# Peptides against a protein of PDB entry 5T59: the designs that were tried, part 65

Target 1, 112 residues: chain A of PDB entry 5T59
Amino acid sequence: TTPTMQSTSLLTEHLGYPPISLVDDIINAVNEIMYKCTNAMEKYLMQRNIIGKKDFSDEIKIGTAKLESLLENSVDKNFDKLELYVLRNILSIPSDLLEENRFRLLHHEKLV
Target 2, 90 residues: chain B of PDB entry 5T59
Amino acid sequence: EHIRFQRLVQVCNKALEESIRKLQSWEKIHECFPNYGQTREGIENLTVCQQQVIKLWSNLSRVEFDAIFHERSIEEKLNQLDDLINKARS

## One batch from the design tools (peptide; made by RFdiffusion4, then SolubleMPNN)

Design b2_p16_3_s2 (from b2_p16_3, 5 letters changed)
Fold by OpenDDE base, seed 3:
Structure b2_p16_3_s2 (fold): chain B 112 residues (1-112), chain C 90 residues (1-90), chain A 16 residues (1-16)
Amino acid sequence: as target 1 above (112 residues)
Amino acid sequence: as target 2 above (90 residues)
Amino acid sequence: KTYSEEEIEEADKFFS
């Protein structure tokens, strides 16, 4: 089912915040984690950039950048799907409960 | 029956697992460091680095997502939502 | 945010 203004309002009242706020928290968190991981990787390898008499700093920087891009693209795709799924299937109200009689019941149950 | 919070946890785990999957490929890691990875020490460093990054990803995501779920009281709220829906249908 | 029907189907399949 597709989220509606009515369902959003009801869920916001129930949750104490808009449903999208939870998704935003999740996405912001994973993005932060992603860059922490790639930064850690670069730093680890840069501390080990010289093997023998050869300096691999340039290769390390390019390589870690490639991995960062790869991870970034994957995160974007997967968590875009997550956003869609969560808002449609988890943080959602069944259509039968959005009818007038059922709508009142949900609202009434919260207030009483 | 409570189902929504379980689903939330499942989809979060799935998204996290699929996002890190490519970094779990040694071949992909090695391809990014073609000359560095031709040295014995380079291979060793890349191996440790790969393992540490994956662990860091898993640990940080667990801690941060649990914190979000707690701060948003999402388990309780989703359980209540399930209960309300079930009650309305009974 | 607006999603296509294809994106919806893919997401449902992915998390099923």
Scores: peptide ipSAE 0.569, ipTM 0.945, DockQ to the pose 0.939
Fold by OpenDDE base, seed 5:
Structure b2_p16_3_s2 (fold): chain B 112 residues (1-112), chain C 90 residues (1-90), chain A 16 residues (1-16)
Amino acid sequence: as target 1 above (112 residues)
Amino acid sequence: as target 2 above (90 residues)
Amino acid sequence: KTYSEEEIEEADKFFS
């Protein structure tokens, strides 16, 4: 079932915010966490960049960047799926309740 | 009876776990540091780094996602949604 | 946003 404008309106009234706002919060959070992790990794290794009189700073920077790219790609793919699933299956109104008479009943019930 | 919030948590956990899976591969880590990882000390550093990053990922995601769920009152709202839907169908 | 049927099926399968 594809989200509709009617469903979005009903859920926005119920939640106090649009359903997409929750997804945005989640995605923004994981992106922030991702860069915190890669930054921490780079800093940790850069503090240990010299081994046996060899300076591995350049290799560390390049290697960390590669890992960051791998993580970025994975996050993008998985959380794109998450967004789709959440909006369609979790933050959704069943089709049988989107009919005119059922819509009024649900709205009336919510307003007590 | 109440199913939507549980699903939300499960989906979030699945996405987080699958996202970090590649960093759990030692081979992938080592490939990014081919010369550094040929030294004993380098291997030790990479090992600790890998473990700490995975822990950091897990801890930060737990704290941040719980905060989001609380701020959005999503458990309560999803439970209410389940109840409303079930009542309408009865 | 619009999604293809394939994307929908993949997401459902992934989180099932």
Scores: peptide ipSAE 0.572, ipTM 0.945, DockQ to the pose 0.908
Fold by OpenDDE base, seed 4:
Structure b2_p16_3_s2 (fold): chain B 112 residues (1-112), chain C 90 residues (1-90), chain A 16 residues (1-16)
Amino acid sequence: as target 1 above (112 residues)
Amino acid sequence: as target 2 above (90 residues)
Amino acid sequence: KTYSEEEIEEADKFFS
């Protein structure tokens, strides 16, 4: 079941933050990590750019950029799936608890 | 009884593993450095670089994701959510 | 925040 506004509100109250905020943190983190990885790769290879009197600096820069693009595409794809799955199956409230009586129960439990 | 946090960890790991899969391919790495990788020294450098990047990916993701989970108190919150759901269904 | 049924099925299968 797709998350509803009601579900989001209840979860926000429970979590202290909107469910999407957690996903945003995760995605922001992986993007930062991705950048650090590709940057480290470039730096490592650029310190080893000359082999046999040939300068491979340009190839290294281009190659690293290509790998970054590949990684970025993969990250986007996989973490889009993650976002969907998390919001639907993990940070979710079953429909039976969204009924009026159950809704009041959840709210009551938070207040007591 | 408590299932949601475990699932969160699992899906995060899966997404991370699948994201780095292409970098684990030597063929993909070599294709990005066609001339550099034709040299012995270049191959050695690429090999080390590949290994280090994969390790860095794994280590950073573990540290950063654990920090997020802690800051958001997500394990506790998800356990409480499980409990609330189970209680409501009982 | 809007997903197709196909995307939902793919995600569920992917993380199963």
Scores: peptide ipSAE 0.571, ipTM 0.945, DockQ to the pose 0.862
Fold by OpenDDE base, seed 2:
Structure b2_p16_3_s2 (fold): chain B 112 residues (1-112), chain C 90 residues (1-90), chain A 16 residues (1-16)
Amino acid sequence: as target 1 above (112 residues)
Amino acid sequence: as target 2 above (90 residues)
Amino acid sequence: KTYSEEEIEEADKFFS
């Protein structure tokens, strides 16, 4: 079942923040980490760009950019799935508890 | 009893592992540096680089995600959510 | 945010 406005409100009250905020933190973090990794890789190789009499700077720049793109695409796909799964299955309230009687109970338990 | 936080950790680990999987392929890395990787020194540099990046990915993700989980108090909140749901069903 | 049923099934399968 897709998360409802009702469940979002209840979870926001419980968490102190909207459920999506946690996911945003995670995604922002992994993106930052991703670029730190690719930047480190490029810098490492650029410090070793000359082998013998050949300068591989251009190849290194192109190659690291390709790897960055590959990683970026993979991160996007996997963490899109993560977002969906987390919001549906982890940060979620069972539908039966969103019914009138159960909803009141859950709300009461959280506020009392 | 408590299941949601464990699931969160597992899902995060899975996403991280699958995301870095392509960089774990030596073949894919070598393809990006076809001429550089034909030199002995180039191969050595790429090998070290690959290992360091993977380690950096793992270490940074662990530290940053743990920090997020702590700042958001998500383990406690998810445990409480589990308890509330279980109590409501009893 | 809206997700397709296919995306939901894929995500569930992926993290099962």
Scores: peptide ipSAE 0.572, ipTM 0.945, DockQ to the pose 0.854

Design b2_p16_3_s3 (from b2_p16_3, 5 letters changed)
Fold by OpenDDE base, seed 2:
Structure b2_p16_3_s3 (fold): chain B 112 residues (1-112), chain C 90 residues (1-90), chain A 16 residues (1-16)
Amino acid sequence: as target 1 above (112 residues)
Amino acid sequence: as target 2 above (90 residues)
Amino acid sequence: KIYSEEEIKEADEFFS
């Protein structure tokens, strides 16, 4: 089932932070890592830009930019799926426990 | 008994693995450097670069994700969530 | 966020 406001509130109380905050941390981290990787790649190749008498600097810059775009698109796609899956299936409360009787039990367990 | 944290780790690993898949393709890398990759030295440089980037990706993601999980106490919190749910259904 | 049923199914299948 789809996460509800009630579920989010309960999980926020349990976690000490909104569930989305964890996902945000993960996504921010992978994006930072992504750009560190592409930057390292460009720097490595730019230090080796001249082979023989030919300077490949322009080709290296264009090529690394293309790879960065490919990686960026893949990261976006996969971690969008991750966000959805985590929020629905991992950071989730079963619907039956959100009903009145079960909700009270869960809430009581948290506050007592 | 405890399933949610394991799932989180698995999902993160899967997303990371699938995200780096394009860079694992030598063909795709070579296509981005068509002339550079026509030289012996270029091929060697690209090969080393590819390997290093993939390793960097793996190492950084492991360290950073573990740090996040620790800072958010997510294993403990997810285990507690599992326990609460299981207890409620007992 | 609001997700489509198609997106939900795709994500579930992807991580199953």
Scores: peptide ipSAE 0.591, ipTM 0.946, DockQ to the pose 0.870
Fold by OpenDDE base, seed 5:
Structure b2_p16_3_s3 (fold): chain B 112 residues (1-112), chain C 90 residues (1-90), chain A 16 residues (1-16)
Amino acid sequence: as target 1 above (112 residues)
Amino acid sequence: as target 2 above (90 residues)
Amino acid sequence: KIYSEEEIKEADEFFS
């Protein structure tokens, strides 16, 4: 079921925040974690950049950037799917309850 | 009876696991460091680096996502939502 | 946000 403004309003009242806010928190967190991981990788290898009197610093920087790009693309794709799924199937109200009478009942039950 | 929070956790884990899958490939790692990875010491460094990054990814995501779920009280709220829906249907 | 039917199906299958 596609999210509606009615559903969003009811869920916002129930949650205390809009459903999208939770998804935003999750996505922001994984993005931060992603860059922490790639930064750690670069630093680790840069501390080990010289082997047999050869300096691999340039190769390390380029290689780490490539891995970061791969990870970034994967994160974007997977968490776009996550956002869609969560908002439609988890943070959602069934269509049979999206009626005026049902809204009143849910609101009343929550406040009692 | 309560299903929504469990699904949320499962979906998050799936997305995290699939996102890190590329870094779990040794071949892809090695391809990014073609000359560095031709040395014994380079291979050793890349091996440790790969392992540590994957662990870091897993640990940080667990801690941060749990914190988000707690701050948003999402387990309680989703359980309540399940209960409200079930009650309305009975 | 607006999603296509293909995107919806793909997400459902991915997390099923």
Scores: peptide ipSAE 0.592, ipTM 0.946, DockQ to the pose 0.871
Fold by OpenDDE base, seed 3:
Structure b2_p16_3_s3 (fold): chain B 112 residues (1-112), chain C 90 residues (1-90), chain A 16 residues (1-16)
Amino acid sequence: as target 1 above (112 residues)
Amino acid sequence: as target 2 above (90 residues)
Amino acid sequence: KIYSEEEIKEADEFFS
């Protein structure tokens, strides 16, 4: 099922917010979590940057940046798919209900 | 009967699991620290770091996503949506 | 947001 203006309006009325708002919350959360994880990783290793009188600070910074980039790309890819799937298959109204005679049900239930 | 919220949880879990999958690879971790990882202490530090990051990812995701679902009342709303759809089809 | 048919199929397969 493809999201439509009618579907969005009906779901917004039902949810009390636009469907996309939920997805935005999810994506914002995972991005925040992602950077907290990579920051924690860098800090942990930087506290252990000297081994055998050798300073590995530069290598740690470069390495953690590479891992951050890897995670960032993966998050973007997977949660773009999530957005698409959620809006099409979860936060959706079946086509048989996208008729004027069926719209009455959703509006009526809210008003009662 | 109620299927949408369960599916939402499943999709979120799948996206989270697949996003962290590459960090679960020791090979990929080690490749980012070629000289550091040649030392005994370096290997130990990287091992602990990898484990801690994965745990942090899992714990933070659980807490934050549950908070979102609660704040948006999404379980209740999706259950109601399922009920409305089923009622209309009855 | 507009998605291609390929993106739709990929997402469906990924989460199915």
Scores: peptide ipSAE 0.592, ipTM 0.946, DockQ to the pose 0.980
Fold by OpenDDE base, seed 4:
Structure b2_p16_3_s3 (fold): chain B 112 residues (1-112), chain C 90 residues (1-90), chain A 16 residues (1-16)
Amino acid sequence: as target 1 above (112 residues)
Amino acid sequence: as target 2 above (90 residues)
Amino acid sequence: KIYSEEEIKEADEFFS
């Protein structure tokens, strides 16, 4: 079941923040890590750009850019799935508990 | 009894592992550096670079995700959510 | 927050 406004409101009250905020933190973190990794790769290879009499600086820059693109595509794909799964199955309230009587019980337990 | 936080950790690990999978392929790495990788020294450099990047990916993700989980108190909150749901169903 | 049934199924299978 797709998350509803009611579910989001209840979870926001429980968490102290909207569920999407956690996902945003995760996605922002992995993107930052991704670029740190690719930057480190480029720097490492650029310090070793000359082999014999040949300078491979241009090839290194192009190659690391290609790897970055591959990683970006993979991160986007996998963490889009993660967002969907987390919001639907982890940060979620079962539909039966969103009924009137169950809703009041959940709210009551939170306040007491 | 408590299942949601475990699921969160597992899902994060799966996404991280699948995201780095292509960089774990030597063939993919070599294809990006076709001439550099034809030299002995180039192959050695790429090998070390690949290993270091994978380790960096793993270490940074562990540290950063743990920090997020702590700052958001997500384990406690998810455990409480499990408890509330179980109580409501009993 | 709009997902297709196909996307939902794929995500569920992926993380199962």
Scores: peptide ipSAE 0.589, ipTM 0.945, DockQ to the pose 0.894

Design b2_p16_3_s4 (from b2_p16_3 with F3Y E9K E12D)
Fold by OpenDDE base, seed 1:
Formats: sequence, C-alpha cells, structure tokens
Structure b2_p16_3_s4 (fold): chain B 112 residues (1-112), chain C 90 residues (1-90), chain A 16 residues (1-16)
Amino acid sequence: as target 1 above (112 residues)
Amino acid sequence: as target 2 above (90 residues)
Amino acid sequence: KEYTEEEIKEADEFFS
C-alpha cells in the first residue's frame, strides 16, 4: 500500500518525528560514510604516489574520482530503493486499519 | 510478532552490502589505476587500500546506523507499532 | 513522493 497523509500523521505522532526523517538520517549518514571512505582512499594512495622514479599523483586523483562516482551511483540506486521500501512496508499502517473505526482505535490507544 | 525492526535492519544491511559490491571487485579497482597497478608496489597498495575501505565502510555504517536507531528509538517504536497493529486486529 | 509501479516492484523484489 502507498503511504497517505493520514498514515504519515499517525506515524509522526507515534514516532515523535515524521517517518521520512529517519530515512533522511540514514541517507545522510551513508553519504557521509561514502565520502569518508573515498577521501581516506585518496589520502592513502597519495602518500604512496611515487613508485620508483614515477609520480602517479594524477592517475591516483583520477582513479579515486572514478571510484567515488561508482560508489555514488550505487549508493543512490540502492538507498532510493531503501527509502521506498521503508516508507511503504516498514514505517506504514495497514490500509485496513486506516478505516474510520480502526483509525479511531489506533489513535485512541496511542493517546491513552 | 515483532517484525518491522528486524526488516529495517535487514534492508539497511542489504543496501549497504550492495552499495559496496563494486568496490569489492579487484578488476574494478585495478581498472581505475591501470599504470599504478602495473607495478608490484602499486598492486600491494591498492590491495591494502581496497581492504581498508571495505572495512571502514562496514565499521562506520554499523556505528552510525546504530546511533541513528538509538537516537530515534526506532526499535521500541516499531515494536510498539507492531503491538498496536496486532491489538487492533484482535 | 511519487513512485512508479516498476520502482515499487523492483524494491519489493530487491528486499524480499
């Protein structure tokens, strides 16, 4: 089932925050982790940029940038799916409970 | 009985694992450093780098996601949600 | 947020 304004309101009341806020935290965290990883990789290799008499600094910079792009694309793809799945299947209220009588019960039980 | 939090953890782990999969490919790593990786030292450095990045990815994600789950009290909230739904259906 | 049926299907299959 698709999330509705009604389910969002109920979940916001239950959670103390909108469901999307949790997803935002997760996505922001993985993005931060991603750039920490690629930055660490670049720094590690740049400290080892000279082998023999050859300087590979330019190749390292280009190569790490390529890997960063690959990781970015993968993160975006996978966590877009995650956002969709979490909001629809985990942070969701079954449609049958959004009917008027059950809606009242769920709301009342939480408030009491 | 309680299913939502477990599913959240599973989904997060799956997304993390699939996101790092391409970096687990030595061929992908080597292709980005074609000349550097033709040297013995370069191969050694890339090998260590690959291992460390994957390890860092795993460790940071575990720590950060656990912190988020704690700060948002999501396990408790999802368990309560399961209970409320089950109660409403009883 | 708007999702296509294909996106929903892919996500469900991906995390199933």
Scores: peptide ipSAE 0.622, ipTM 0.947, DockQ to the pose 0.916
Fold by OpenDDE base, seed 2:
Structure b2_p16_3_s4 (fold): chain B 112 residues (1-112), chain C 90 residues (1-90), chain A 16 residues (1-16)
Amino acid sequence: as target 1 above (112 residues)
Amino acid sequence: as target 2 above (90 residues)
Amino acid sequence: KEYTEEEIKEADEFFS
C-alpha cells in the first residue's frame, strides 16, 4: 500500500513526530558513522605512511578517498531501500483501516 | 503479535550489513592501495585497518541506532500500533 | 514520496 496524507497524519499523532523523522535520524546517523570510519582509516594509515624509504601518503589519501566513495554509494543505495520499506511496510496503516468506518474506529481507540 | 519493531531491527541490520560488504573484501581494499599493499608491512597495516574499521562500523551503528530507537520510543510505539491494528480487525 | 513499482518490488525482495 502507498503512504497517504491520512496515514501520515495518524502516524504523526501516534508517534509524536512524522514517520520520516525516524528515517532521517537513521540516515543521518549512518552517514556520520560512515565518515568517522573513513576518517579513522585515513588517520591510521597516515600514521604508517612511510615504509622503508618510501612515503605512501599520496597513495593513502587517494585510496581512502576511493573507499569512502565506495562506502558512500553503498550506504545511499541500501538506505534508500530502507526508507522505502520502512515507510511502506513498518510505519504504515493498512488501507482497510483507512476506510471511513475503520478510520473513525482507529481515532476512537487512540483518543480513549 | 508484535512484528513491526522486529522488522525495523532486521531491516536496519540488513542495510548496515550490505553497506559494509565491500569493505569486507580484501581484494577491494588492496586494489585501493596497490603499491602500499605490495609491502609486507603495508599488508599488515591494511589488515589491521580493515578489521578495526569493520568493528568500528558495527559498534557505532549498534550504539547510535539503539539511542535513536530509545529517544523515539519506537519499540513501544510500534507495539502499540500492532495492538491497535489487531484490535481493530478482531 | 512516490516510488516506482520496480523500486517497491526491489525493496520488498531485498528485505524479505
Scores: peptide ipSAE 0.621, ipTM 0.947, DockQ to the pose 0.854
Fold by OpenDDE base, seed 4:
Structure b2_p16_3_s4 (fold): chain B 112 residues (1-112), chain C 90 residues (1-90), chain A 16 residues (1-16)
Amino acid sequence: as target 1 above (112 residues)
Amino acid sequence: as target 2 above (90 residues)
Amino acid sequence: KEYTEEEIKEADEFFS
């Protein structure tokens, strides 16, 4: 089931931060890592750009850019799925516990 | 009993694994460097580069994600959430 | 944050 405002509020109280904040941290981290990887790749190959008196710098730049694009697309796709899954199935409260009586119980247990 | 944190780790690993899958393909790497990869030295360089990038991806992801999980105390919080839910259902 | 049923299904299948 789709996360509700009530679920978000309860989880925010429990976590000390909104559930989406964790996902944002994860996504920001992987994006940073992604560009570090592609940058490292380009730097490594550019240090080895001349083979047999031929300069492959242009091909290296283009090729690295292509790989970066492939990685960007894959990261975007997979971590969009991750966001959805985490918020719905991990950082979630079962619907049966969002009823009034159960809501009070969870709130009470947290405070006591 | 405690299932949510394990699931979080699993889903993160899956997303990371699938994201890097294309770079694990030698054919895909070679396609991006068609002339460079026709030289022996170029092939060697691309091979090392591919291996290094994959390792860098894995290592950085492990370190950064662990740091996030620690900073957010997510294992403890998810375990507590599991306990609360289980108690409510008991 | 609105997801389609198809997106939900795809994510569930992907991680399960």
Scores: peptide ipSAE 0.622, ipTM 0.947, DockQ to the pose 0.902
Fold by OpenDDE base, seed 3:
Structure b2_p16_3_s4 (fold): chain B 112 residues (1-112), chain C 90 residues (1-90), chain A 16 residues (1-16)
Amino acid sequence: as target 1 above (112 residues)
Amino acid sequence: as target 2 above (90 residues)
Amino acid sequence: KEYTEEEIKEADEFFS
């Protein structure tokens, strides 16, 4: 098997779940939080949409949508980097331990 | 000795911090509400809104990420991984 | 999932 397959297999056995599952949880959480934040912002401002008898509802809707897009783009970019970094550097097995003899040691110690 | 979980927390915090950075800019907030932000009340509302959103972002992320880490037992598992690797190298 | 060398470098630098 490839080192990547070996790492995934060993880590899945160790964690009790595939490494990507943790990243998926994190990304799903931040996306949910993101939309909760933007929704809260829109609701807050829409409750304060009238100033001096002028209705700013349309501007508020457009403005909050722009901020949502801005935040969405930033979240996507930063957490794509996070996924890459976590899977490569945190949830990973060092290459020197993926050799046959070292691989067996880690697997054996896990089982005993 | 144990390094992986600490690093996980650090990179999560970094990603969260950088993601919200643009909303911390008053200029960017104001630009999205050019006429609303020309009124005194509008400025006040936007100021409070900005502060509340940032706090909500911080609080929700802390609670949700801690819950994930607990449910996945990731601190324990990463510590064990560090120990296994160190043992194999000794 | 596969990544480019530039993406890897950028991520490493970003979280350094």
Scores: peptide ipSAE 0.619, ipTM 0.947, DockQ to the pose 0.701

Design b2_p16_4_s1 (from b2_p16_4, 5 letters changed)
Fold by OpenDDE base, seed 3:
Structure b2_p16_4_s1 (fold): chain B 112 residues (1-112), chain C 90 residues (1-90), chain A 16 residues (1-16)
Amino acid sequence: as target 1 above (112 residues)
Amino acid sequence: as target 2 above (90 residues)
Amino acid sequence: DEELDKEWEEIEKELE
């Protein structure tokens, strides 16, 4: 189920920021980490590109690019799943609390 | 009693683990370097590289995600949310 | 873990 405006508002008030902001932070972080990893791999191998009399630079560049693409695809898929899971199951307000008499619980607690 | 933060940690680990899974396959790595990997030195280099990348992935993700959780005070907030829900249901 | 895995699979199906 998709989060409601009401739940988003309540959670935003509780968290001090919109729920999606947390997910954005996580996704941004993993993307940065991903490229750091692939860059490190390329640099490491390029420093070791010559074996004997053969230069493997071209193969290394192509190979690391393939691995980068593989990782990108995997990250995209898995963190899309993560986003949906977090918003649905973690940063969510149970329906029984989204009633008039209980809406104010989070709001009331903040004011007290 | 407090379950939401635990779930957050679990799902983060799940996503990270699944994302790196294919890089943990030697066969997959070797396929990307078919000629380089036919040399002894190439195999050695790829082996070290694979291990280092996986370690880097793990270490960086741990540090960065912990920082995010801290900056967002998410454990505290999720615990409070659990408490509020439990209180409302009691 | 089991609960997570189940939900994970369900989400996977939804995103396909």
Scores: peptide ipSAE 0.625, ipTM 0.950, DockQ to the pose 0.840
Fold by OpenDDE base, seed 5:
Structure b2_p16_4_s1 (fold): chain B 112 residues (1-112), chain C 90 residues (1-90), chain A 16 residues (1-16)
Amino acid sequence: as target 1 above (112 residues)
Amino acid sequence: as target 2 above (90 residues)
Amino acid sequence: DEELDKEWEEIEKELE
């Protein structure tokens, strides 16, 4: 079930921020981490680019770029799944609480 | 009783684990460095690099996600949500 | 977690 506007509003009031903001923070963080990892990998290998009489700098750059792309694709897919799961199953309000009487209870509890 | 925050942690871990899974494959790593990986020294470097990246991934994600959860007070908020739901159903 | 895995797979199918 897709989150409703009502549930989003209620959760925003409860959280103090829209539910999507949490997901955005998570996604932004993992993206930053991803590039830190790939950058570290490239730097590590580039410091070890010469073996014997051969310079593997070009191969290292290309290879690291390929791995970065691979990781990017995986991160995108998996965190899209995460986003949907979080919004559907974690940051969600059951239908019974969206009814009039239950809705009022939620507001009342917040104000008390 | 309180289940939502646990689920959040679990799904974050799953997404992180699934995302890094391909980099855990030595074969995939080696394929990106076909000539470099044919040398003994190259293999050693790639091995260390792979391990370091995975560790860095794990450590950074733990620190950053915990920081997010703290800044957003998400455990408290999700526990409160659980309590409200349980109360309404009782 | 089996429940999480089931939901995860379901979501995966939906996003494909």
Scores: peptide ipSAE 0.625, ipTM 0.950, DockQ to the pose 0.890
Fold by OpenDDE base, seed 1:
Structure b2_p16_4_s1 (fold): chain B 112 residues (1-112), chain C 90 residues (1-90), chain A 16 residues (1-16)
Amino acid sequence: as target 1 above (112 residues)
Amino acid sequence: as target 2 above (90 residues)
Amino acid sequence: DEELDKEWEEIEKELE
């Protein structure tokens, strides 16, 4: 189920930021890490591109590009799953707390 | 009693592990470098490269995610959320 | 974690 507007508002007040902001930070971080990893791989191999008088630069570039694409696709899929899991199961408010009386309780607790 | 932050850590690890899984396959790595991997030196280089990338992936993700969690105070906030929920149900 | 794995698989199915 998709988080309700009420849940988002309450969590935003509690967290001091929208729940999605945490997910965005995580996704941005992993994307940066991903490209650092692939770049490091390419550079490492390109520094070792000549073996036995043969230049493997083209093969290395193609190969690392393939691995980058593979990793990129995997990251996208798995962190889409992560996003749904976090928003659904972690940064969520049970329905019983979304009732009027419970809503007031949450606000009261915030003010105290 | 506090479960949400633990779940956050677990799901982050899950996503990271699943994302890097294919790169942990030597066969997948070798297939991308068919001729380079036919040389002894090439195999050695690919082996080291694979290991280093996986380590880099793990280390960077740990550092960056911990930084995010700290900046967002997420452990404290999730613990408070657990407490609020438990209190409301008591 | 079995619970996480189950939910993960369910989410996977939803995204497919």
Scores: peptide ipSAE 0.622, ipTM 0.950, DockQ to the pose 0.834
Fold by OpenDDE base, seed 4:
Structure b2_p16_4_s1 (fold): chain B 112 residues (1-112), chain C 90 residues (1-90), chain A 16 residues (1-16)
Amino acid sequence: as target 1 above (112 residues)
Amino acid sequence: as target 2 above (90 residues)
Amino acid sequence: DEELDKEWEEIEKELE
């Protein structure tokens, strides 16, 4: 089920921020972490780019870029799933509580 | 009784685990460095690098996600949400 | 967690 405007409003009031903001924080964080990881990998290997008489700098750069792309794609897919899961199953209000009488109760509880 | 925050932690771990899964494949790593990985020293370097990256991924994600959860007070808010829902249904 | 896994798979199918 897709979150309704009503659910979003109620959750925003409850959380103090829109539900999507939490997801955005998580996604932004993992993206930052991802690039830190790939950067660390490249730096580590570039410090070890010469083996014998061969310089593998170009191969390391290309290889690391490939792994970065692989990780990017995986992160994108999996955290799209996460976003949907969170908004659907965690940051959600059951439909029965969105009914008029239940809605009033929820709103009342926040105001009291 | 309180289930939403637990689910949040679980799904975050799931997404993180699935995201890093391909980097846990030695074959996939080696394919990206076909000539480098044909050397003994190259294999050793790639092995260490792979392990370190996975550890870094795990450690950074733990720290950063915990910080987010704290800043957003999400455990408390989700517990309250659970309580509100349960109360409304009682 | 089986429940999470089931929902995860369902979401995966939806996003495909």
Scores: peptide ipSAE 0.618, ipTM 0.950, DockQ to the pose 0.827

